# Peptides against a protein of PDB entry 8PQO, part 104

Target 1, 252 residues: chain A of PDB entry 8PQO
Amino acid sequence: VLLKEYRVILPVSVDEYQVGQLYSVAEASKNETGGGEGVEVLVNEPYEKDGEKGQYTHKIYHLQSKVPTFVRMLAPEGALNIHEKAWNAYPYCRTVITNEYMKEDFLIKIETWHKPDLGTQENVHKLEPEAWKHVEAVYIDIADRSQVLSKDYKAEEDPAKFKSIKTGRGPLGPNWKQELVNQKDCPYMCAYKLVTVKFKWWGLQNKVENFIHKQERRLFTNFHRQLFCWLDKWVDLTMDDIRRMEEETKRQ

## One batch from the design tools (peptide; made by RFdiffusion4, then SolubleMPNN)

Design b1_p18_1_s3 (from b1_p18_1, 9 letters changed)
Fold by OpenDDE base, seed 5:
Structure b1_p18_1_s3 (fold): chain B 252 residues (1-252), chain A 18 residues (1-18)
Amino acid sequence: as target 1 above (252 residues)
Amino acid sequence: DLINLLVGAVLTYLSRHV
């Protein structure tokens, strides 16, 4: 098992991020070829547990069409079916990803707290001290080009070049996080993303767990660069606007 | 390897939902 806490600092408020995240997910989905093909929604309902209230979703991702033919032919039954269970109680979210074939030997868990700070809180997920000492804290700087793969880089999604017309935020220079403290009118937040990866196959555990973390970090970096650079597209939207957009997308 | 390809496909497919 490998745990890392990714801390993504953004020059947006916690409330703004809720809109921006939903917009950016929708926009990214439109840009991906194949749309929602292979996604089965089993459950989508409100939940309440231990004072936590939110929306629970259970989805199955059928990956048969997303892998090469030879992989599909060699894959054991259930190996290409991924279950995603998600508890969205913003500003807290939890996602659990499992596989039918691997069962208990495979787990990706992503727990996120969105806090109005600069990533300074320790153990925001309230792990036991013994567990917390094994968690690596990883800071993602959306303005740092060195954290972006060349193949993923787009100038229109570069926070170091982008300036929001509507808010005046950006471009983000090398010291943008330090400067943010002095800008009373600029909100900020941190997404604390605790990622737990378990891949219990002898000889492959460390390799696969590290690989998954590398991919998750890449995803978080690219996504939040997009989210910020799309600020002018979503900052004036309401949650009702987002809901309408989601309903329109479901009808297509 | 085969495992990397499979995991990569999973993460790419889930990228818009996580």
Scores: peptide ipSAE 0.041, ipTM 0.744, DockQ to the pose 0.506
Fold by OpenDDE base, seed 1:
Structure b1_p18_1_s3 (fold): chain B 252 residues (1-252), chain A 18 residues (1-18)
Amino acid sequence: as target 1 above (252 residues)
Amino acid sequence: DLINLLVGAVLTYLSRHV
């Protein structure tokens, strides 16, 4: 098991981020072919547990059409079915990813707290001290180009170049986080993403767990760069606007 | 490598929804 807490600082409020995240997810999905293909929604309902209220979703991702034929032919039954269970109680979210074939030998858990701070809170997910001792804190700087793969880099998604017309935020210089403290009119937040990866396969555990973390870090970096650079597209939207957009997309 | 491909595909696919 490999645990890392990714801390993503953003010059947006917690409330803004809720809109921006939903918009950016929707926008990213539009840009990818087959975004809804092979997704089965088993459950989508409100939940209440231990004082947490939100939306629970259970989705199955059928990856048979998304992998090469040779992989599909060699894959054991259930190996290409990924279950995603998500508890969205913004500003808290938990996602658990499992596989039918691997059962308890595979787990990706992503627990996120969105806090109105600069990533300074320790153990925001309230892990036991012994567990917390094994968590690596990883700061993602969306302005740091060195954290972006060349193949992922787009100038229009570079926070170091982007300036929001609507909010005046950006571009984000090398010391943007320090400067943000002095800018009373600019909101900020941190997404604390505790990622737990378990891949129990002899000889491959560390390799796969590290690989998954590498991909998660890449995803979080790119996503939040996009989210910020798309600020002018979503900052004036309400949650009701987002819901309407989602409904319209489902009807197409 | 096959596992990496599968995991990569899964994460890429999931990235569209998370």
Scores: peptide ipSAE 0.043, ipTM 0.743, DockQ to the pose 0.540
Fold by OpenDDE base, seed 3:
Structure b1_p18_1_s3 (fold): chain B 252 residues (1-252), chain A 18 residues (1-18)
Amino acid sequence: as target 1 above (252 residues)
Amino acid sequence: DLINLLVGAVLTYLSRHV
């Protein structure tokens, strides 16, 4: 098991982020080839548990059409079915990813707290001390080009070049986080993303767990760079606007 | 390699629904 807490600092408020995240997910999905083919939604309902209120979703991702034919032919039954269970109670979210074939030997859990701070809180997910001491804290700087793979880099998604017309935020220089302290009118937040990865196969555990973390970090980095650079597209939207957009998309 | 491909495909696919 490998745990890392990714801390993504953004020059947006927690309330703004809720809109921006939903918009950016939708936008990113539109830009990807293959769309939502192979996604089965089993459950999508409100939940309430332990004072947490939100939306629960259970989806199955059928990856048979997303892998090469030889992989599909060699894959055992259930190996290409990924279950995603998500509890979205913003500003808290939890996602659990499992595989039918791997069962208890595979787990990806992503727990996120969105806080109006600069990533300074320790153990925001309230782990036991023994567990917390094994968690690596990883800061993601969306302005740091060195954290972006060349193949992922797009100039229009570079926070170091982007200037928001609507808000005046950006571009983000090398010391942008320190400069935020002096910018009273610029909101900020941190997404604390605790990622738990378990891949219990002898000889491959560390390799696969580290690989998954590398991919998650890459995903978080690219996504939040997009989110910020798309600020002018979503900052004037309300949650009601997002809900309407989602409903319109479902009808198409 | 096969595992990397599968994991990569999963994560890429899931990224559309984060």
Scores: peptide ipSAE 0.035, ipTM 0.732, DockQ to the pose 0.510
Fold by OpenDDE base, seed 2:
Structure b1_p18_1_s3 (fold): chain B 252 residues (1-252), chain A 18 residues (1-18)
Amino acid sequence: as target 1 above (252 residues)
Amino acid sequence: DLINLLVGAVLTYLSRHV
């Protein structure tokens, strides 16, 4: 098991982020070929548990058509069915990813707290001390080009170049986080993403777990760069606007 | 390599939900 807490600081408020995240997820989904294909929604309902209120979703991703033929031919039964259970109670979110074949030997859990700070809180997910001492804190700087793979880089998604017309935020220079503290009119937040990865296969555990973390970090970096650079597209939207957009997308 | 490919495909496919 490998745990890392990714801390993504953004020059947006917690309330703004809720809109921006939903917009950016929807936009990213539209831009990806095959988005939604092979997805089975088993459950999509409100939940209430221990004072937490939100939306619960259970989806199955059928990956048989998404992998090369040779992988499909070699894959055991159930190995290409991925279950995603998600609890969205913003500003808290939890996603649990499992596989039918691997059972307890495979787990990806992503727990996120969105806080109005600069990523300074320790153990925001309230792990036991023994568990917390094994968590690596990883700061993602959306303005740092060196954290972006060349193949993923787009100039229009570069926070170091982007200037929001509607808000005046950006571009983000090398010291933008330090400068943000002195800007009374610019909100900020941190997404604390605790990622737990388990891949129990003899001889491959560490390799695969590290690989998954590498991909998650890449994903978080690219996504939040997009979210910020798309600020002018979503900052004036309401949650009701987002809901309408989602409903319209489901009808297409 | 095969496992990396599979995991990579899964993560890419799930990217919009994480």
Scores: peptide ipSAE 0.040, ipTM 0.743, DockQ to the pose 0.476

Design b1_p18_1_s4 (from b1_p18_1, 8 letters changed)
Fold by OpenDDE base, seed 5:
Structure b1_p18_1_s4 (fold): chain B 252 residues (1-252), chain A 18 residues (1-18)
Amino acid sequence: as target 1 above (252 residues)
Amino acid sequence: SLVDLLVGAVLDYLRKHV
């Protein structure tokens, strides 16, 4: 098991981020060819548990059409079916990813708290002290080009070059986080993403767990760079606007 | 979803290395 807490600081409010995240997920999904193919939605309903209220979703990702033919032929039954269970109670979210074949030997859990701070809280997910000792805190700086793979870099998605016309935010210089504290009119938040990866297969555990974390970090970095650089596209949208856009996308 | 993007990234890696 490998645990890392990714802390993504953004010059947006927690309330703004709720809209921006939904917009950016939708936009990113449109840009990915073949996105959504083989996705089955089993459950999509409101839930209430222990005072937490939100939306629960259960999806199955059928990967048979997305893998090479030889992989499909050699894959055990259920190995290409991924289950995603998600509890969205913004500003708290939890996602659990499992595989039918691996059962208890495979787990990806992503727990996110969105807080109006600069990533300074320790153990925001309230882990036991012994468990917290094994968590690596990883800061993602969306303005740091060195954290972006050259193949992923786009100038139009570079926070160090982008300036929002609607909000005046950006470009983000090397000291943007420190400068943000002095800008009373600019909101900020941190997404604390605790990622738990378990891959219990002899000889491959460490390799696969580290690989998954590398992909998660890459995803979080690119996504939040996009989210910020798309600020002018979503900052004036309401949650009702987002819901309408989602319904329109479902009809296509 | 973000999981779609993760799955896509994993599959892209597999296509290049497998």
Scores: peptide ipSAE 0.060, ipTM 0.747, DockQ to the pose 0.090
Fold by OpenDDE base, seed 4:
Structure b1_p18_1_s4 (fold): chain B 252 residues (1-252), chain A 18 residues (1-18)
Amino acid sequence: as target 1 above (252 residues)
Amino acid sequence: SLVDLLVGAVLDYLRKHV
């Protein structure tokens, strides 16, 4: 098991981020080839548990059409079915990813707190002290080009070049986080993303767990760069606007 | 969803190494 807490600081409020995240997920999904294909929604319902109120979703990602034929032919039954269970109670979210074939031997858990701070809180997910000692904290700086793979880099998604016309935020210079503290009118938040990866297969555990973390880090970096650079597209949207956009996308 | 993006990243990796 490999645990890392990714801390993503953004010059947006917690309330703004709720809209921006939903918009950016929808937009990013449209840009992906084959986005939405092979996704089965089993459950999508409100839940209430231990004072937490939110939306519960259970989705299955059927990867059979997305992998090469030889992989499909050799894959054990259920190996190409990925289950995603998500509890979205913003500003808290939990996602659990499992595989039918691997069962308990495979787990990706992503737990996120969105806090109106600069990523300074320790153990925001309230792990036991012994467990917390094994968590690596990883800071993602959306303005740092060195954290972005060359193949993922787009100038229009570069926070160091982007300036929001609607909000006046950006571009984000090398010391933008420090400067933010002095800008009373600019909101900020941190997404604390605790990622737990388990891949229990002899000889491959560390390799696969590290690989998954590398992909998650890449994903979080690119996603939040997009989220910020798309600020002018979503900052004036309401949650009702987002819901309408989602409904329109489902009809297509 | 973020999982879609993760799956996309995994598939991209597989396409380059297979």
Scores: peptide ipSAE 0.051, ipTM 0.741, DockQ to the pose 0.089
Fold by OpenDDE base, seed 2:
Structure b1_p18_1_s4 (fold): chain B 252 residues (1-252), chain A 18 residues (1-18)
Amino acid sequence: as target 1 above (252 residues)
Amino acid sequence: SLVDLLVGAVLDYLRKHV
């Protein structure tokens, strides 16, 4: 098991981020090839548990059409079915990813708290001290080009170049986080993303767990760079606007 | 969801390295 807490600081409010995240997920999914193919939604309903109120979603990703033929032919039954269970109670979110074949030997869990701070809270997910000492805290700086792979870099998605016309935010210089503290009119938040990865296969555990974390970090970096650079597209939208857009997309 | 993007990224990696 490998745990890392990714801390993504953004020059947006917690309330703004709720809209921006939903918009950016929808937009990114449209731009990615195959983002909706082979997805079965089993459950999509409101939930209330232990004072947490939100939306519960259970999806199955059928990967049979997405993998090479030789992988499909060699894959055991259920190995290409990925289950995603998500509890969306913003500002708290939890996603659990499992596989039918690997059962307890495979787990990806992503737990996110969105807080109106600069990533200074320790153990925001309230882990036991023994567990917390094994968590690596990883700061993602959306303005740091060195954290972006050359193949992923786009100038129109570079926070160090982008300036919001609607809000005046950006571009983000090397010391933007320190400067933000002195800017009374610019909101800020941190997404604390605790990622738990378990891949119990003899000889491959560490390799696969580290690989998954590398992909998660890459995803979070690129996604939040997009979210910020798309600020002018979503900052004036309401949650009702987002819901309407999602409904319209489902009908297409 | 972000998982959609992750799955896509993993599949793209596999296509390039397998």
Scores: peptide ipSAE 0.055, ipTM 0.743, DockQ to the pose 0.090
Fold by OpenDDE base, seed 3:
Formats: C-alpha cells, sequence, structure tokens
Structure b1_p18_1_s4 (fold): chain B 252 residues (1-252), chain A 18 residues (1-18)
C-alpha cells in the first residue's frame, strides 16, 4: 500500500472550484479516448451518512473496446471491468476504484478535502497517527513548468502565461503563492487529495503502485492547470448552469 | 469524472509502450 497526499493550491475560492471542477472535467473528457464509451452507470442517487450529504455514483468501466484484441482475448473474466464508487459531498469527495478480477488485491482510493487555506493543514483526513506517518505530502505547483511533461505542455494551459480577463488573476509567477497573502482580493484554496493505492501482486506491488501515483500526479497537475487557464470560461457559471449543461450533454 | 481522464492516460501509456 502506498499513500500520498497531494496538495493542490489554487487562486480560486472553494465555492468557485466546485463549478470549475465540474466544467473542467466535462471539457477535458471530450478529448479523452479512455472515457465515454463502455461506461455503465449502475447507481446515481443522493445519500446522507455520518453528516455527509451528497451524491453517490456507481459506474462500471468496460475496457474491452479500449484494449487491443489480443489483450481482450487473453484477459481473464472481469479483468477489464473497473468499478468506480464515488461519494460527492463537496467540499468532501471520496472515490474508490476496484477491479472485478483483482478483488481485494487492487484498490485506488481518492479522498479529497477542499479547504480555504494554503495547504498548511496536517492530517486533514484524520488518519491514525501510525498511518499518517506513512503518508508523503506532495505539493503540486500549477505554475511550475518543471512538473509538467513536455508532451503534456500547452502554452494555452500555462498558468505562468495566462491572465484572466474576467478576474484579473494571473499570470502566476514563481512566488505566486507567497504573493497571494498580500492580495486580499484574490481567493485561494487547497485541494487535499489523499490517494491510497494498493496493488498486491508479488514482485510488482511497488512498481505498479508508484506507476499509478505517477499517473495520478500527472493527471492532477494537468487538470488543475487547465482549470485555472479556463477560469474565464467557467467563473461566471453557477451550479445551476453546470447542471443544465450536464443534462444537455446526456441528451446528445 | 477524473477516472475517465486517468483511464485515458493509462491506456495512452500502454499504447505507446506495449
Amino acid sequence: as target 1 above (252 residues)
Amino acid sequence: SLVDLLVGAVLDYLRKHV
């Protein structure tokens, strides 16, 4: 098991982020080859538990059409079915990813708290002290080009170049986080993303767990760079606007 | 969903390396 807490600081409010995240997920997903086709929604309902109120979703990702024929033919039953269970109680979210074939030997859990701070809270997910000792805190700086793979880099998605016309935020210089403290009119937040990866296979556990974390970090970095650089596209939208857009997308 | 993006990233990696 490998745990890392990714802390993503953004020059947006927690309330703004709720809209921006939903917009950016929808926008980014349009161009992805891995999403859309083969997704089965089993459950999509409101839930209330332990003081959390939100939306629960259970999806199955059928990857048979997304892999080469020889992989599909050789894959054990259930190996290409990924289950996603998600509890969205913003500002808290939890996602659990499992595989039918691997059962308890495979787990990706992503727990996120969105807080109106600069990533200074320790153990925001309230882990036991012994468990917390094993968590690596990883700060993602969306303005740091060195954290972006050259193949992923786009100038139009570079926070160090982008300036929001609607809000005046950006560009983000090397010391942008420190400068935020002096900018009373600029909101900020941190997404604390605790990622738990379990891949119990002898000889490959560490390799696969580290690989998954590398992909998660890459995803979070690119996504939040996009989210910020798309600020002018979503900052004036309301949650009702997002809901309408989602409903329109379902009808197409 | 961010999982869609993750799956896409993993599949892209596999296509390039397998």
Scores: peptide ipSAE 0.056, ipTM 0.744, DockQ to the pose 0.089

Design b1_p18_2_s1 (from b1_p18_2, 10 letters changed)
Fold by OpenDDE base, seed 4:
Structure b1_p18_2_s1 (fold): chain B 252 residues (1-252), chain A 18 residues (1-18)
Amino acid sequence: as target 1 above (252 residues)
Amino acid sequence: SMELYFLIVNIILNNYFA
């Protein structure tokens, strides 16, 4: 098991982020080939547990059409079905990803707190001290080009180049986070993303767990760069606007 | 093949926010 806490600082408020996240997820999904195909929604309902109130979803991603033929032919039954269980109680979110074939031998868990700070809180997820000491804190700087793979880099998604017309935010220079402290009119937040990866196949555990973390970091980096650079597209939207957009997308 | 498999999982993770 490998745990890392990714801390993503953004020059947006916690409330703004809720809209921006939903918009950016929808937009990113449109850009993916075959977006939404092979997704089965088993459960989508409100929940309330231990003072936490939100939306619970259980989805199955059927990957049979997404993998090469030879992989599909050799894959054991259930190996290409990914289960996602998500508890969305913004500003808290939890997602658990499992596989029918791997069962307890495979787990990706992502727990996120969105806080109006600069990533300075320790153990925001309230782990036991023994567990917390094994968590690596990883800061993602959306303005740092060195954290972006060359193949992922797009100039239109570069926070160091982007200037928001609607808000005046950006471009983000090397010291943008320090400068935020002195800018009373610019909101900021941190997404604390505790990622737990478990892959219990003998001899491959460390390799696969590290690989998954590397890909998660890549995903978080690219996503939040997009989120910021798309600020002018979503900052004036309301949650009702997002809901309408989602309904329109379902009709297509 | 394994790398591709987990890359697809990451595409799924992009949707976890929804």
Scores: peptide ipSAE 0.058, ipTM 0.736, DockQ to the pose 0.099
Fold by OpenDDE base, seed 2:
Structure b1_p18_2_s1 (fold): chain B 252 residues (1-252), chain A 18 residues (1-18)
Amino acid sequence: as target 1 above (252 residues)
Amino acid sequence: SMELYFLIVNIILNNYFA
């Protein structure tokens, strides 16, 4: 098991982020080929548990059409079905990803707290002390080009070049995070993303767990760079606007 | 490796959609 807490600081408020995240998910989904195919929604309902109130979803991703023929033919039953259980109680979110074949031997869990701070809280997810000792804190700087793979880099999604016309935020210089505290008109938040990866196969555990973390970090980095650079597109949207966009996307 | 990345991306990007 490998745990890392990714801390993403953004020059937006927690309330703004809720809109921006939903918009950016929708927009990014449109830009990714093969999204949405083979998704089965088993559950989509409100939930309330232990003071947490939100929306629960259970989806199955059927990968049979997404893998090479030889993989599909050799894959054991359930190996190509990925289950995603998600609890969205913004500003808290939890996603659990499992596989039917691997059962307890595979887990990806992503727990996110969105806080109006600069990523200074320790153990925001309230892990046991012994567990917290093994969590690596990883700071993602959306303005740091060195954290972006060349193949992922787009100038139009570079926070170091972008300036919001509507808000005046950006571009983000090398010391933008330190300068936030002096900018009273610029809100800020941190997304604390605790990612738990378990891949219990002898000889492959460390390799696969580290690989998954590497991809998660890459995804979080690119996504939040997009979220910021798309600020002018979503900052004036309401949640009702977002809901309409989601419905339109589902119909495509 | 790239296929796994693609899978993870699609899972996360589809989190809020049916």
Scores: peptide ipSAE 0.055, ipTM 0.723, DockQ to the pose 0.060
Fold by OpenDDE base, seed 3:
Structure b1_p18_2_s1 (fold): chain B 252 residues (1-252), chain A 18 residues (1-18)
Amino acid sequence: as target 1 above (252 residues)
Amino acid sequence: SMELYFLIVNIILNNYFA
């Protein structure tokens, strides 16, 4: 098991982020080839648990159409079915990813708190001290180009070049986080993403767990760079606007 | 394959934020 807490600081408010996240996910999904194909929604309902109130979803991703034919033909039963259980109680979110074939030997859990701070809280997810001491805190700087793979880099998604016309935020220079503290009119938040990865196959555990974390970090980095650079597209939208957009997309 | 894992992670993350 490998745990890391990714801390993503953004020059947006927690309330703004809720809109921006949903918009950016929708936009990113449109850009993905074959998006939505092979996704089965089993459950989509409200939930209440221990004071947490939100929306619960259970989805199955059928990857049969996403892999080469020879893989599909040779894959064990259930190996290409990924289950995603998600509890969305913004500003808290939890996602659990499992595989039918791997069963208890495979787990990806992502727990996120969105806080109006600069990533200074320790153990925001309230882990036991013994567990917390094994968690690596990883700061993601969306303005740091060195954290972006060359193949992922797009100039139009570079926070160091982007300036929001609507808000005046950006570009984000090398010391943008320090400067943000002195800018009373600019909101900020941190997404604390505790990622738990378990892959219990002897000889492959460390390799796969580290690989998954590497991809998670890559995804978080790219996504939040997009989110910020798309600020002018979503900052004036309301949650009702987002819901309407989602409904319209489902009808297409 | 490593590419398959990458695909899975991307699918998950795209849906996690939604």
Scores: peptide ipSAE 0.063, ipTM 0.735, DockQ to the pose 0.064; fails the geometry check
Fold by OpenDDE base, seed 1:
Structure b1_p18_2_s1 (fold): chain B 252 residues (1-252), chain A 18 residues (1-18)
Amino acid sequence: as target 1 above (252 residues)
Amino acid sequence: SMELYFLIVNIILNNYFA
């Protein structure tokens, strides 16, 4: 088991981020080929547990059409079915990913708190001290080009070059986080993403767990660079606007 | 393969943000 807490600081408010995240996910999905195919929604309902109120979803990703034929033919039963259970109680979110074949030997859990701070809170997810001491805190700087793979880099998605016309935010210089403290009119937040990865296969555990974390970090970095650089596209949208967009997408 | 795991992770992450 490998735990890391990714802290993503953004020059947006917690309330703005809710809209921006949904918009950016929708846009990213449109840009990816084969989005939505093979996704089965089993449950989509409100939940209430331990004072937490939100939306619960259970989805199955059927990967049979997404893998090469030889993989499909050799894959054990259930190996190409990925289950995602998600509890969305923004500003708190939890996602649990499992696989039918691997059962308890595979787990990806992502727990996110969105806080109006600069990533300064320790153990925001309230882990036991013994567990917390094994968590690596990883700061993601969306303005730092060195954290982006060359193949992922796009100039139009570079926060160090982007200037929001609607808000005046950006470009983000090398010391942008420190400068935020002096910019009273610029909101900021941190997404604290605790990622738990379990891959209990002898000889492959460390390799796979580290690989998954590497990909998660890459995804978080790229996604939030996009989210910020698309600020002018979503900052004036309401949650109702987002809901309409989602409904229109489901009809296509 | 590592590419398959990468695909799975990307699918998961895309859904997480949705």
Scores: peptide ipSAE 0.065, ipTM 0.737, DockQ to the pose 0.067; fails the geometry check

